# Peptides against a protein of PDB entry 3WG5: the designs that were tried, part 155

Target 1, 218 residues: chain A of PDB entry 3WG5
Amino acid sequence: LAKNIVYVAQIKGQITSYTYDQFDRYITIAEQDNAEAIIIELDTPGGRADAMMNIVQRIQQSKIPVIIYVYPPGASAASAGTYIALGSHLIAMAPGTSIGACRPILGYSQNGSIIEAPPKITNYFIAYIKSLAQESGRNATIAEEFITKDLSLTPEEALKYGVIEVVARDINELLKKSNGMKTKIPVNGRYVTLNFTNVEVRYLAPSFKDKLISYITD
Target 2, 218 residues: chain A of PDB entry 3WG5 as posed
Amino acid sequence: LAKNIVYVAQIKGQITSYTYDQFDRYITIAEQDNAEAIIIELDTPGGRADAMMNIVQRIQQSKIPVIIYVYPPGASAASAGTYIALGSHLIAMAPGTSIGACRPILGYSQNGSIIEAPPAITNYFIAYIKSLAQESGRNATIAEEFITKDLSLTPEEALKYGVIEVVARDINELLKKSNGMKTKIPVNGRYVTLNFTNVEVRYLAPSFKDKLISYITD

## One batch from the design tools (peptide; made by RFdiffusion4, then SolubleMPNN)

Design b2_p18_8_s2 (from b2_p18_8, 10 letters changed)
Fold by OpenDDE base, seed 1:
Order: structure tokens, then sequence, then C-alpha cells
Structure b2_p18_8_s2 (fold): chain B 218 residues (1-218), chain C 218 residues (1-218), chain A 18 residues (1-18)
């Protein structure tokens, strides 16, 4: 029986224009091979809102399901990572990970203090994050509270509140639990039922450019 | 007679966290040597607002005058570059350069369309750019119009409207014309009269890290 | 030459603690 392919790629670190390039490259490879899905193992403290919005749009334009998997244990989908997750076809988290803390900031002062976003910016991102939650049938109240309360959740809390769809220890458990789930947003205008019954898992490596930029930004 | 030192450094390209590191490094070197001033030859299409605000703050915290010089001919202080200039001790432009186009955007869509900033963000940056203009005794009405009309000015227009202080063809003409000018903002809490009567010009080179990042972002 | 409309001010740096 022809095996469906599931790609797995890692995105780690700050969300930047380079992170967009990583998402675009990984999704494009998986699209070209007509994969059943791509799983992005995400570990991010957050980053740029522009890059985040572009990544969300890239996910929404994907020809295949994009699963955000907050992995490994100790990883986070903090800030921009939460928006990306809420813009995805399925969210999974490993035990010992976190999601949330979405308060927008303008940056850091030289003394390391946060430059607070004006209420105007905050309200824009509240509306935006609520739209992502609503469009995906996820908890829009909690999505707002990720900003207004700077809320962070465990996987168990996030599942309980309907923010995420799966808690899984590894890729195999994720595939098992998400098998037969419908995507939370459309793929090419249709909600897709995930079929992980006979899949080959393929890991995508970072490019040389990806490695070099990660090495410079660390 | 002991020559005062004036440093000249170049900052070219998009305003990023790396551009902040360049500004910080260059200003720090000039501060350590108790330079009369540092001239930053700026050529930027714009970039990140967070990095821009950090750069403005770094300039305002400088122990020495920071002169933004839009140079060479054909260069621009576009968008973030305009904010940086308005936050500096003196603005100069070479003939054939431009300043302005400060409309905030959230980024670019995958199709290359601009994601418009909400009115809330736009109004924040209007207030911010007007504050920079007012604090420096520059034209706050034009500063607002850099956003509201996405206005771009020639050096002659910018000088005429009181946005900039000097039009100069080169560093020598800049030094000659700015000699005896007071800084538009304080240095260590005091307006400084620039003294360029017996100066040694020292050019700062980009670091190896600077060259590598520029090579990756181009 | 893509006229870089410059201020991508939408970089609300959301949450990057180093």
Amino acid sequence: as target 1 above (218 residues)
Amino acid sequence: as target 1 above (218 residues)
Amino acid sequence: AKKGKGVELGVTSVGGKA
C-alpha cells in the first residue's frame, strides 16, 4: 500500500523574517511531495509580529495540513508562537511545554525594560488573535487572555480550554491521536480529515543558510 | 594644537537588531575616544520599529553628538531612517538623497501587498514622530505628514521646512557648515556647540560580524 | 528596485526574553 508521507521539521528560536523563510521552505517541500501533512516542532520565545503574520498567512495558504507541535518537553510556543499555532490546522503540545504570553511590546529599552505597546496596538492584536481562534474553532476568550492577562497555559490546560487539540509525548503518539481529526481550518477551502494510518515520517533538516543564521542569532 | 576627533561610520540597509548593534558599537568607540562627534552615513529603506526605537534611545543616551548624514547621493533615510534622524543631534543630507515615507506597516503579504497598520498603530507613531520633532526643535507638522501623507522630501525641501539642519556634498562641507551649530537635542543634558575647526576624521569599518550579516540580508 | 516602504512598525516584539 502506498505510504502517505508526513514531514517533520524543527523551528526553534525567535520569530523573524528568517523564520518565515524556514516555514515557507518546509511547507513548500511538503506541498511538492503531496504530503499528508507537515508537523512543525516549534520552540520559540516569540519574535516579530510582521514575520508572525506572514507565517500565519503562509500556513493558511498551505496546500497541505500544517500541524504545530510544541516540542520537545521544555519548549514553548510563547507570544508569536501562540499566534502561529492558532493560525494552524492542528495544535499539539508535549507534556512539559507551554503556550501563551502574547502581550505585544514595541521592543526593549537599552536597560532591558519592555517598551509597552500602546492600547491601540494591544487592541489590534486582541482582535487578531481572537479572529484566529474563532476561525479555527478554538477558545477565543482564552486567546484574548493570552494578551490581556499575559496568560500562559500547560498542555493539559490548553486542551481542557479548547485552545489545542492534542497532547502527545512524541511524533508517533501525535500521529495516533490526530488520526481521523479534521483540520481546525480549511486546506484549499476544505476541512481535511487527517489520515495517519500508513505514513512514512520524513525529517527535514535546516538548510546551510538556516544553520548559519541560527548560529549568528544565538 | 591637539586635534579633536570626528568619527565617521556607515550604516546601510534595513534597520534591524543588528543595525542597533552597529549604532551601539560605533557610538561606543567614539565615546571611548571622547570624540567631538560621530557622523553616521545613513542609507536605509527602513526596517523594524523596535530596533528603530532602541537606536533613537541609544543616540539620546550618547555622551557625544551623533550626526545623521544621509549619504551618498542616491541614499535615503526612509521610514525608520527618518525617525532615527529626527532623534539625532544633527541631520545632514547630501544632494540627491531623500527623507520621509514613514507610514507604519505590519509587514508584507505573500503576494507582496502591504499589511496596513491599524489606525491605532499609525496614531502611536504619529505621536512618537511628533515628539522627536518637537524635542529636537524640528518641524512637527512635516514629521506627522511623513506618516499621514507618506511624504518624502529632498534635502532642499527638508532644510526649507526645518526638518534638517545641513545640506552638504561631503564630510568636509558638512564639518564646515555644522561648525558652531548647537545640537538639536542635549548631550548629557546640555546643548553642545559643535567645534570642527581642527578635527581629525577617522573612519570606522564594519566588523566581520557586520559584513557577514549584511552579506546574508542582501 | 523594490521601493522598500520601510517602517515595518508592526514588529511588536511579542515576548522574546533572551
Scores: peptide ipSAE 0.051, ipTM 0.370, DockQ to the pose 0.423; fails the geometry check
Fold by OpenDDE base, seed 4:
Structure b2_p18_8_s2 (fold): chain B 218 residues (1-218), chain C 218 residues (1-218), chain A 18 residues (1-18)
Amino acid sequence: as target 1 above (218 residues)
Amino acid sequence: as target 1 above (218 residues)
Amino acid sequence: AKKGKGVELGVTSVGGKA
């Protein structure tokens, strides 16, 4: 029986154009193999808004379900990571992870203080994050509060409030819990029911380019 | 007589994943119209190495000649911009512009000081920039010195040293001077002779997304 | 390559010089 393949790849560190390349490469590999899904183990403090928006668009254009898994314990989908998660087909979190803290900033001053974004930019990202939440049938009020209150949630809170779909300790529990779930956004115009019955898990390693640039950006 | 189209688009500010999207969009439009070339009016202080490498790859994959034009006077192809230029089919500069200053950095410390890249990273980018210069038949020694000496050149120096192909004051002079030049790298496996005899110049405006992200990144 | 000022979502300065 042709085993359904589930790819698992790790994306760790700041969201950048390189992170986009990682997402694109990983999703492309999984698309080429007609995988049942790809799970992205995400651990990010945030990063660039442009890269984030491109990653979201790439996920939305995926031919296969893209599951964002905030993993391992201690990881976060902070800031840009929250937008990416909200733009994905399914969100899972491990216990001891976090999601939120989405206030846009212009950067850091020379003294390391945050340069706040002007209201126009903040309002744009409020509209954007609410759109992602609404399109995925997730809690748009909490999505707004990730910006307006700089809110950060535990996995249990995020599940309770309808921000995420699964709390799972590991990949096996994630596959078990998400089996039979529908994607929160469409794949090729259709909501897909995930089938993780009798799957082969295939891990994708970072490319040499991936390792080099992570080393440069971290 | 079907006028050959030359697209002109502006890319200004930091090189990011969004800058990649701009390049990709602009080149794609010009490819769809079977344009004779696209001219990218580039003004950048540099940016992300990953985005830069992706932009270079996108240029190298272009179905049409991509001309990097450091413009207007006062603009620069600094750091990442130099790599992009060296990866392109033709480089032009306006008088009063600059190219170079390619030393890779990890970022800025909390006090705004440069965090220097480790020798391993610096050496990688030396090899990379030299490869771009060699592949384009440009001065690889100067390309290395853009890193090792943090060298910056005027248009006249860059032309003299064989880093660039054209010095031009405006688009009309650029088209006139580059007419009949061969691309410095192949287009679809062939070196193309540029034909700017009886062309229509078509300007591409930034998308709404482009404007928003430039406003956010500047 | 010098990191440029982009809108950052999060606390990590992917910062070029202000």
Scores: peptide ipSAE 0.043, ipTM 0.332, DockQ to the pose 0.091; fails the geometry check
Fold by OpenDDE base, seed 2:
Structure b2_p18_8_s2 (fold): chain B 218 residues (1-218), chain C 218 residues (1-218), chain A 18 residues (1-18)
Amino acid sequence: as target 1 above (218 residues)
Amino acid sequence: as target 1 above (218 residues)
Amino acid sequence: AKKGKGVELGVTSVGGKA
């Protein structure tokens, strides 16, 4: 009986158009091999809103479940990372990680001060993050507060408030805990029950281009 | 008979939260003095979408007409500048200026390549720029094409297509040509007929803060 | 080569570390 494959890939650093290319490449490989799922180990301080929205759309178009895993301990799904997580089929966090702080900013002044987004943009992203939470059956009030209060949560808080589905120390614990869970959003129009019985875990390496771009954007 | 005052202020460089503070300060001064209008001499390559949306909102909340004047020759109302203009009570351009190129971008890759906005953001700004054009009785099709085709127009083209109201070489020609025109959007809920008969022109200087911020954001 | 500061419309940076 051919073992179901679960892919694991890392996405680290700022969310940019190159991060979209990474998501697209990783998901495409996993789709081509008819994987049971792909797990994206995410560690991001945030990044660009449009790359984030493209990534969310690419996840939602996936032929397979995309699990966002905030990993390793010390990592975050900050800002754009939270939107990506809320747009995914399942969210997991390792102990000692964080999620939230989603306030849209214009960027930084030359003195390093944050330049705040006007109410119209803030309200757009409030509506957007709430839609992601609602579509995924997650806490839309907390999703809004990630913007309005710049709220950041621990894995335990995020689980308690219904923002995420799993707290796991590693991939093996994640697979064990998420086995039999339904995806929080559809895969090809259907909610899928994850089957991590007799899976083979395959790690995807970043391409040379991915490595170069990550180094340049850091 | 107290001469009606027209204020003139310059806004040059990138659109940021500090540019919002400049617009707010300039419009507030002109409101306090019950000016007939304020003319903003605009020269911008563009900037941040949220600062732009705040500026548009601040213009629309003005107790007096706000005229955007793309000036001097060689200046542009590029990107964010076009949205600001389309959100204003009257648009003028000097010969040898430009307007348009409104495609939302995430920014630049480290190699200087433009990172494109995802369809969701692009569509949001298409809807937004079309709303500004429609609300102001300006060409909404061309406003959309400022994004979809990254269209840039000369003053003569912009006038011909009904994007702007006036082509003028200087403030005196602008006042002469715009005298008796109705504002393209309401002032305090009413369309105002501009009365530039017997006006005193007063120039507002940038504050020390405005100068410092412009220097830092350049 | 002066890096032409291009027009960022919609660089809503959602949380970049400086």
Scores: peptide ipSAE 0.041, ipTM 0.362, DockQ to the pose 0.185; fails the geometry check
Fold by OpenDDE base, seed 3:
Formats: structure tokens, sequence, C-alpha cells
Structure b2_p18_8_s2 (fold): chain B 218 residues (1-218), chain C 218 residues (1-218), chain A 18 residues (1-18)
């Protein structure tokens, strides 16, 4: 009996146009192999809003479920990472990770202080993050507070408040807990029930270019 | 008689946080050697607004004149590059270069279309680019049109309209034409008259990290 | 010729501690 394949890939560091290429490559591989899902182990402090929006769109256009897994312990889905997670088919977090801190910024000044975004940009991203939460049936009030209060949550808090779907220590626990869950957004126009009863886990390695960019941006 | 030193460095590609580090490194070297000026040969399609603003601030904090030279022929100081140029002590362009196209964008969609910035962001950058032009005694009306009309200018047009100070084919012509000009903004609170009568030109090489990032971003 | 991706001036960084 052909085993359902689950791909696992890591995306670490700042969200950039290259991070979009990583997401696109990884999702495309998993789509081509008709995988049951792809799990993206995400650890990001944030990044570019454009790349983030393109990644969200790429996830929403995926032919397979894309699970964002904030992993390993100590990782975060901060800022852009929270938007990506909220745009995904399922969010998981490992114990000892965090999510939130989504306030849009123009960047950092030379002294390391945040250059705040104009109120209209902030309001645009409030509307955007709330739409992602609403479309995925997640807590839109907390999604707004990720910006307005610069809120960060533990996995347990995020689960309790309906921001995420799974707290899991590892891939095996994630697969076990998410088995039988419906995707929070459609896959090709349909909500999919995840079937992880008989899966083979396949790890995708970063490309040479992925390694080089990670080495430079870290 | 100790020759006045003029440093020349190249900054090519997208404006990023790493481009800030390049500007900072190059200007710091020239400051430490008490150079008469540094010339930055700039060729950029643009980049991040935060990095741009930090670069402008770093230039404005420079202990020596920073000359932005849009070079070589075929180069551009597009978008973020125009802001950097307008924030500098003197702008030069080689024949066959361009300046302008400063409309702020949220980025590019997956289909390559521009995601326009909300009107309030556009208005913020209109105010910002106009302030840079006004502070430097450059054409603030054209600076606004770099955004509102997505205007791009030739060196000859930019000179004619008072956006730039020098059209020069090479470093020697630049030094010759800019000799005796006052900086368009203060250096340590004073407008400096450039003295290029007896200068030694020193070229700064990109670091290994500079080369690696250029190779990845090009 | 990779189309010159126009300037992401105003690409709001959505967070990211430097």
Amino acid sequence: as target 1 above (218 residues)
Amino acid sequence: as target 1 above (218 residues)
Amino acid sequence: AKKGKGVELGVTSVGGKA
C-alpha cells in the first residue's frame, strides 16, 4: 500500500525574497510527489512584508496542506513568521517556542531603536492579520493584539486562545496530534482532513544556495 | 606636502542592511584617514526603506564629504538610490546613467506586479524626499515627482533641474568639476568647500563578505 | 536579464530584531 508521504523542511532566519524561493521549492517538491502534507519547521525573527505576503499567497495556492511548525525549542515565529503561520493550513508549536510580536516597523535606526511604521501602515497590517485569522478560523482579536500590544504568546497560550492548533515536542507527536484534523484553510478549494496513520517522513535538505544565504544572513 | 586623500568605493545592487554596513565601513575608513572626501560609485535598482534611511543618516553624520557618483554608464540610482543621493553632500552622474523612480512599494507580487504602498506611506515618503531635497538645496518639486510621476531623469536633465551637481565621465572629471564646490549639506555642522587640487585617489575594495553578498543578490 | 525589481521602498519590515 503506497505510504502517504509527509515532507519536512527547515526555514530559518529572516523572511526575504529568498525565503519565498525556499517555500516555493519545498512546497513544489511536496506537490510533485503528491505528499499528504509538508511540515515547515519555522524559526524566524521576522523579515520583509512583501516576501511574507508572497509566502502567504504561495501557501494558500498550495496543492497540499502546509503545516507551519515553530521548531526547535527556543525558536520563534516572530512578526512575519506569525503572518505566515496564520496564513497556513495548520500551526504547530514546540514547547519553549513563541509566536507574535507583529507590529510593522519601517526598520531599525542606527542606534537599534525601532522606526515605527506610520499609523496607516499599522492599520493596514492590522486589517491583513485579522483577515488571515478570520479566514483560518483563528482568534482575530489576539491576531490584532500581536500588533497593537506587541503581544507574544507561548505555545500553551496560543493553543488556549485558538491562535494555533497543536503543541508538539517533535514531528512524531505533531503527526499523532494533527491526524484527523481539518485544515484551517482550503487546499484547492476544499478543507482537507489530515491522514497521518501510515506516513513516511521525508526530510528536504537546504540547497547549496540556501546554506550560503543562511550563512550570510545569520 | 601631505596630499589630500579621496577614497573611491563601489556599492552595487539592492539596498539592504548589509549595504548600510558597506557604507558605514567605507565612510569610517575615509573618516579615520581624514580624507578630503569619499566617492561612492553607486549602482542600485533600490531596496529597503529602513536601510536607505539609515544610510542617509550615516551620510549626514559623516565627518567627511560623501559624494554619490552614479557610475558606471548604464548604472542607476533608482528609488532608494535617489534618496541616498539626495541625502548626500554632492551628487554626480556619469553620462548614460539614470536617477529617480522613487515610488514606495510594498514589494512585488508572485506575478511580478508591484504591490503599491498605501497612500499614507506614499505621502510619508513624499514628505521625506522633499525634506532631503530642501535640506540639500535641490529641486524639491522634481523630488516629489520622482514619486508621484515615477519620474526618471538623465544626468543632463537632473543637472538642468537642479537635482544633481555634476555630470562626469570618470573620477578625474568628477574631481575636476567638483573642485571648489560647497557641499549641499553640512559636514560636522559646516558647509565644506571641496579641495581636489592635489589629491591622491585610493580605491577601497569590497570585503569578502561584500563579494559574497553581491554574488548572491545579483 | 532579470527584470530590475523596482525599489521596495516602503517594504515594511514586519518585525525582526536586527
Scores: peptide ipSAE 0.037, ipTM 0.512, DockQ to the pose 0.323; fails the geometry check

Design b2_p18_8_s3 (from b2_p18_8, 10 letters changed)
Fold by OpenDDE base, seed 4:
Structure b2_p18_8_s3 (fold): chain B 218 residues (1-218), chain C 218 residues (1-218), chain A 18 residues (1-18)
Amino acid sequence: as target 1 above (218 residues)
Amino acid sequence: as target 1 above (218 residues)
Amino acid sequence: AKRGKGVELGVTSVGGRA
């Protein structure tokens, strides 16, 4: 039996226009090879709302399932990362990771204080994050509280509240636990049942540009 | 007579958190040397609203006059650049530059289309840009139209409408024309009369990090 | 200086024409 391919790629750091390029590149490679899925190991403190929305759109337009995996332990899908996760086909988290803290801010003041988003912006992102949760059959109330309460969850809490689908220590456990799960959003208009019974895992390396950007943004 | 120092630095490309670091570094150097002013040669298509607001705040907190100079010919103070300019102590433009086109967007879709900001966000930035114009004694109606009509102006139009203070071909003409002008906003709570009668021009180079970021963002 | 883990959500790109 021809082995189904699962791609794994890492996206680390702030969500920016470059992060969109990374998502696009990684998903495109996996699409070209007709992969069963791509797993994105995500570790982000957040980032740009525009880049986030583009990434969500790119994931939604993917020809294959995109699994967001908050990994490794100590990583987070904070802020923009939460939106990306909620827009994806499946969310997994490693133990010792976090998700949430999604209050939109306009930035940081010179003293390091948060420049709060006006209520109008906050309400926009509340509506948006709730839509992502609803479209994916995830907890829209908790999604709202990621903003309104700046709520952050452990993997166990996120699973319990129906925000995520899998808690897994590594890729092998993720593949095992997600095998036979249906995608939380459609792929090409259909909910796909993930088949990880006989898969080859292929790791995608960051491009030179990606490494350089990461080095500069770190 | 000890020569008054005028610093000149270039800020080119998208307005990001790195652009804030550039502004902060450049202004800090000029402050440390008790410069008469710093001229920022600005060429930007726009960028992040948060970074823009931080830059505006950094300019407003400057111990010395910060002159935004849209330069060279072909450059623009587009979008975020317009806000930065309106928040500055003096605006100059070179012939063949532009200012405006400030409609806030959430980003660009995958097809390159603009993701429009919701009316609530648009209204926030209308209020903000108008406040900057009012505080600087500049045309608040045109500032609003930079958003509502996505208006873009030539230097001649911008001068005519009272958006900017100087049209200058180069640094020498800028220094000559701005000599004796009062800052449009206070420096340390006082409107300063610019004295460019006997100045030394010092150019600040981008850091290695700045060059690397520019290279990657270009 | 710990650059604040800024949840920069709501960066309205005050996007000019790319």
Scores: peptide ipSAE 0.073, ipTM 0.490, DockQ to the pose 0.326; fails the geometry check
Fold by OpenDDE base, seed 2:
Structure b2_p18_8_s3 (fold): chain B 218 residues (1-218), chain C 218 residues (1-218), chain A 18 residues (1-18)
Amino acid sequence: as target 1 above (218 residues)
Amino acid sequence: as target 1 above (218 residues)
Amino acid sequence: AKRGKGVELGVTSVGGRA
């Protein structure tokens, strides 16, 4: 029986327009192969809000489930990474990872202090992150606190509070634990039950361009 | 006599595709108004290499002189910002700013250590930054050292070494000191002498989108 | 807060853990 394919790709570093290009490329490959899902191993401190919003939109437009996996141990889905995760079909975290710290800032002053975003901007992102949480059936109160308190959670806390769906040590455990779960957002207008029975895992490597841009950006 | 117009716009934060959009928007406005020049007040720690290269190309395609001004005091044209500056028609710095630190990296490891770029990528950017310096008649040896030594310079050092053209405390001093200077790269295939006699300074504010994206990225 | 240094030639990240 033809094995269902699950793609796995790594996205590491800052969220930028190139990160969008990586997401788009990876998801497109997995869509073309009619994959059961794509797992994005995410490790990001954050990045650009525009790129983040574009990535969220690209995930929501995916013809296949996009699973954000905060991996490996020590990785984070910080700031923009949290928004991306909340915009995805399923969130998993490895032990020793983190999620949250979503306060928007205008940047850093000369002394290295954070320049606070004006209330108008902060409130925009509060509304946005709450919408992502609500749309995905995740904890919108905690999503707000990722901004208002700059809250960061462990995988166990995030699971307990209903921010994420799975804590998994590796891809095999992720596939096992998420098998039979429903997507938290629709795929082509329908909530899909994940079928990770008899799957082939295919790893996508960064393109040469991805490596180059990562090199220039990282 | 109709005053020559000089536009001034601020670009702060990470270099990303949206930074390209900001450059493109600002330069396009100034081109449409047949401005004598546009001054971009730049404060960046760096960013994406693809966006950087696109910005450099957009500057080189400008129908008007693009002056990169590292401003205010405490600002930097770090990493990608240095490449952008070296690709521009004139570089100025305010006292207490910095330029350099251009080593490409692949990102950060889980422990926060820099993942070194492979020699192939490092050498690509060495060649690229040297070309920018050579094409603009700036110090290509120092440009290389911005990568090989991760060198950072003060405005005074950068001027002394022939990396930049002007040290100026403010826009008025910049206009005064750069008046009569030739562009370091061509405008529409010709090196242009800057004429800042009897100019009107017009400040461009970030668009609402620019503010939003800055908020999400910063 | 560890500035997550990707090959951004200078990263202002949304939500970088210091």
Scores: peptide ipSAE 0.043, ipTM 0.313, DockQ to the pose 0.128; fails the geometry check
Fold by OpenDDE base, seed 1:
Structure b2_p18_8_s3 (fold): chain B 218 residues (1-218), chain C 218 residues (1-218), chain A 18 residues (1-18)
Amino acid sequence: as target 1 above (218 residues)
Amino acid sequence: as target 1 above (218 residues)
Amino acid sequence: AKRGKGVELGVTSVGGRA
């Protein structure tokens, strides 16, 4: 019996429209192979709101489960990464990772000062992040506090508060722990029960372009 | 006998001209009080090269030892953060942190692609990072590989390869381990032996502006 | 690096991801 495929891909660096291209490429490959899921090893400090929203939409449009795995230890799903995670079918975190710090900003001044987003924009992202949490059955109060308090959580705290679904040290533990879990959002209009009992893990390498973009963004 | 003061300040987020203002403010406060040292708890994904170079210069011009402490666990001295660390009087890392990934980029394309730095710029930063390593008596080969291979190291690897001086879990362990160490670069033209036997730790809070800037950069 | 015009979520420029 053909082993179900689970793809694993890394997305590291800032969330940009190229990060969208990476997500799109990785998810498309996994969709084409009818993978059981794709695991995106995410380590992001954040990035562009427009790119983030496009990535969330791409995940929501995925024909397969997209698992955001904040990995390796030391990684974060910070800011835009938190939104992306909350928009995904399942969130996992490795020990020693973080999630949160979602306060929107307009950018940095010439003196490097944060240019605060006007209340209209902040409120927009509060509503948006709460919607992602609500749609995924995750903690919408904490999701709001990721913005309003610039809150960051450990994996253990995020699990405890119902922000994430799994704490796992590696891909094998992630597959083991998430086996039999339902996706937190629909895949093609249905909540999918993940089946990782007989899977082949396939790692997707970044394209030359992806490597170049990561080099530019980092 | 008056306890020697050690200042501790946090710098989190992108390296920008405002991050320069934070470094300048924190170091200036510690200089004014003739502190034994300032420890900068650094957690940065990187930032602007111009701001980074200015921060390095500000550290080099410091009247007191500036210790870069990659902290907390999960933090990184990535990209610009590595340059800043290599430009400092002592580097410490907490377990579960990282250092490296120093490849310069011009920015991100509209599609989020990394715009690679032209060879002239890459070579400039190779020379620059190697000079920082050489001046500080740190591993210049690894410093180059932080760019050429986009290498990232664990604290244990960075210590092993002579990139950093201390692995410490907290400020108390950092003070204990770094006590009696000489600065890796001069302070006012002299290598200083750190004396942390009878110190008072003073935490510097971010200014309202610093909080705002961190909010914008994060 | 040109700081992106627009709303940024998280650290805009150089994320050293561990």
Scores: peptide ipSAE 0.052, ipTM 0.322, DockQ to the pose 0.133; fails the geometry check
Fold by OpenDDE base, seed 3:
Structure b2_p18_8_s3 (fold): chain B 218 residues (1-218), chain C 218 residues (1-218), chain A 18 residues (1-18)
Amino acid sequence: as target 1 above (218 residues)
Amino acid sequence: as target 1 above (218 residues)
Amino acid sequence: AKRGKGVELGVTSVGGRA
């Protein structure tokens, strides 16, 4: 019986146009091989809203389930990472990770202080994040609070509040716990029931370019 | 007589947090050497608003005049580059360059189409760009039209409309034409009259990191 | 890929460098 493939790739660092290229490359590889899913091990402090929105759209257009896995312990899906997660087919978190802190900012001043976004930008992203939560059947109230209260949650809290679907220590536990789960958004217009009963895990390595950009952005 | 130093540095590519680091590094070097000015040869298609605003602030906090020079021929101060220019002590352009196209966008979609900014963001940046123009005694009506009409101007048009101060083919012509001009914004709280009668031109090279990022962003 | 000329002003940094 042909083993179903699950790809695992890492995306670490700031969300940029290059992060979009990484998502696109990784998802495309997994699509070409008709993988059962791709798991993106995500560790991000946030980044660009444009890149984030494009990544969300790329995930939503994926021919296969895209699982966002906040990993390893100590990692975060902060800010843009939360939006990406909420736009995905399944969210998992490792113990000792965090999600949230989604307040839009215009950036950091020279002194490192936050340049607050105008209320009108904040309201746009409140509407956007609530839409992502609603479309995925996740807690839209908490999604709003990720902005309005700059809320950050533990995996256990995020699971409890219905923001995420899985808490898992590693890929094996993730596969075990997510087996038989329905995707929170459609794949090619249909909700998919994940089948991880007989899977081969394949790791995608960062390209040389990926390594170089990571080195520069860290 | 100690020759007054004028530094020349190049900033090319997208405006990012790293572009801020370049501006900061270059201006700091010129400040430490008590340069008469630094000329930034700018060629940018635009970039991040946060980085742009920080760059503008860094220029405004400079201990020496910062001249934005849209160079070489074929270069642009597009989008974020226009804001940076309008925030500077003097704007120069080489023949065959352009300035403008300042419409705020949320980014580019996967298909390369512009994601329009909400009207409220657009209005924020209209107010911001007009403020930069007004503070520098430049044409605030045209500054607004850089957004509202997505206007782009030639050097000759930009000079004619009072958006820029100098059209120059090279650094020597720039120094000659800008000699005796008053900075359009204060340096340490005072408007400076530029003195380029007996100057040594020193070129600042991009760091290895600068070259690497340019290679990645191009 | 034609990286277009837009001010990514709508690059609302949704979370910057802590």
Scores: peptide ipSAE 0.062, ipTM 0.595, DockQ to the pose 0.343; fails the geometry check

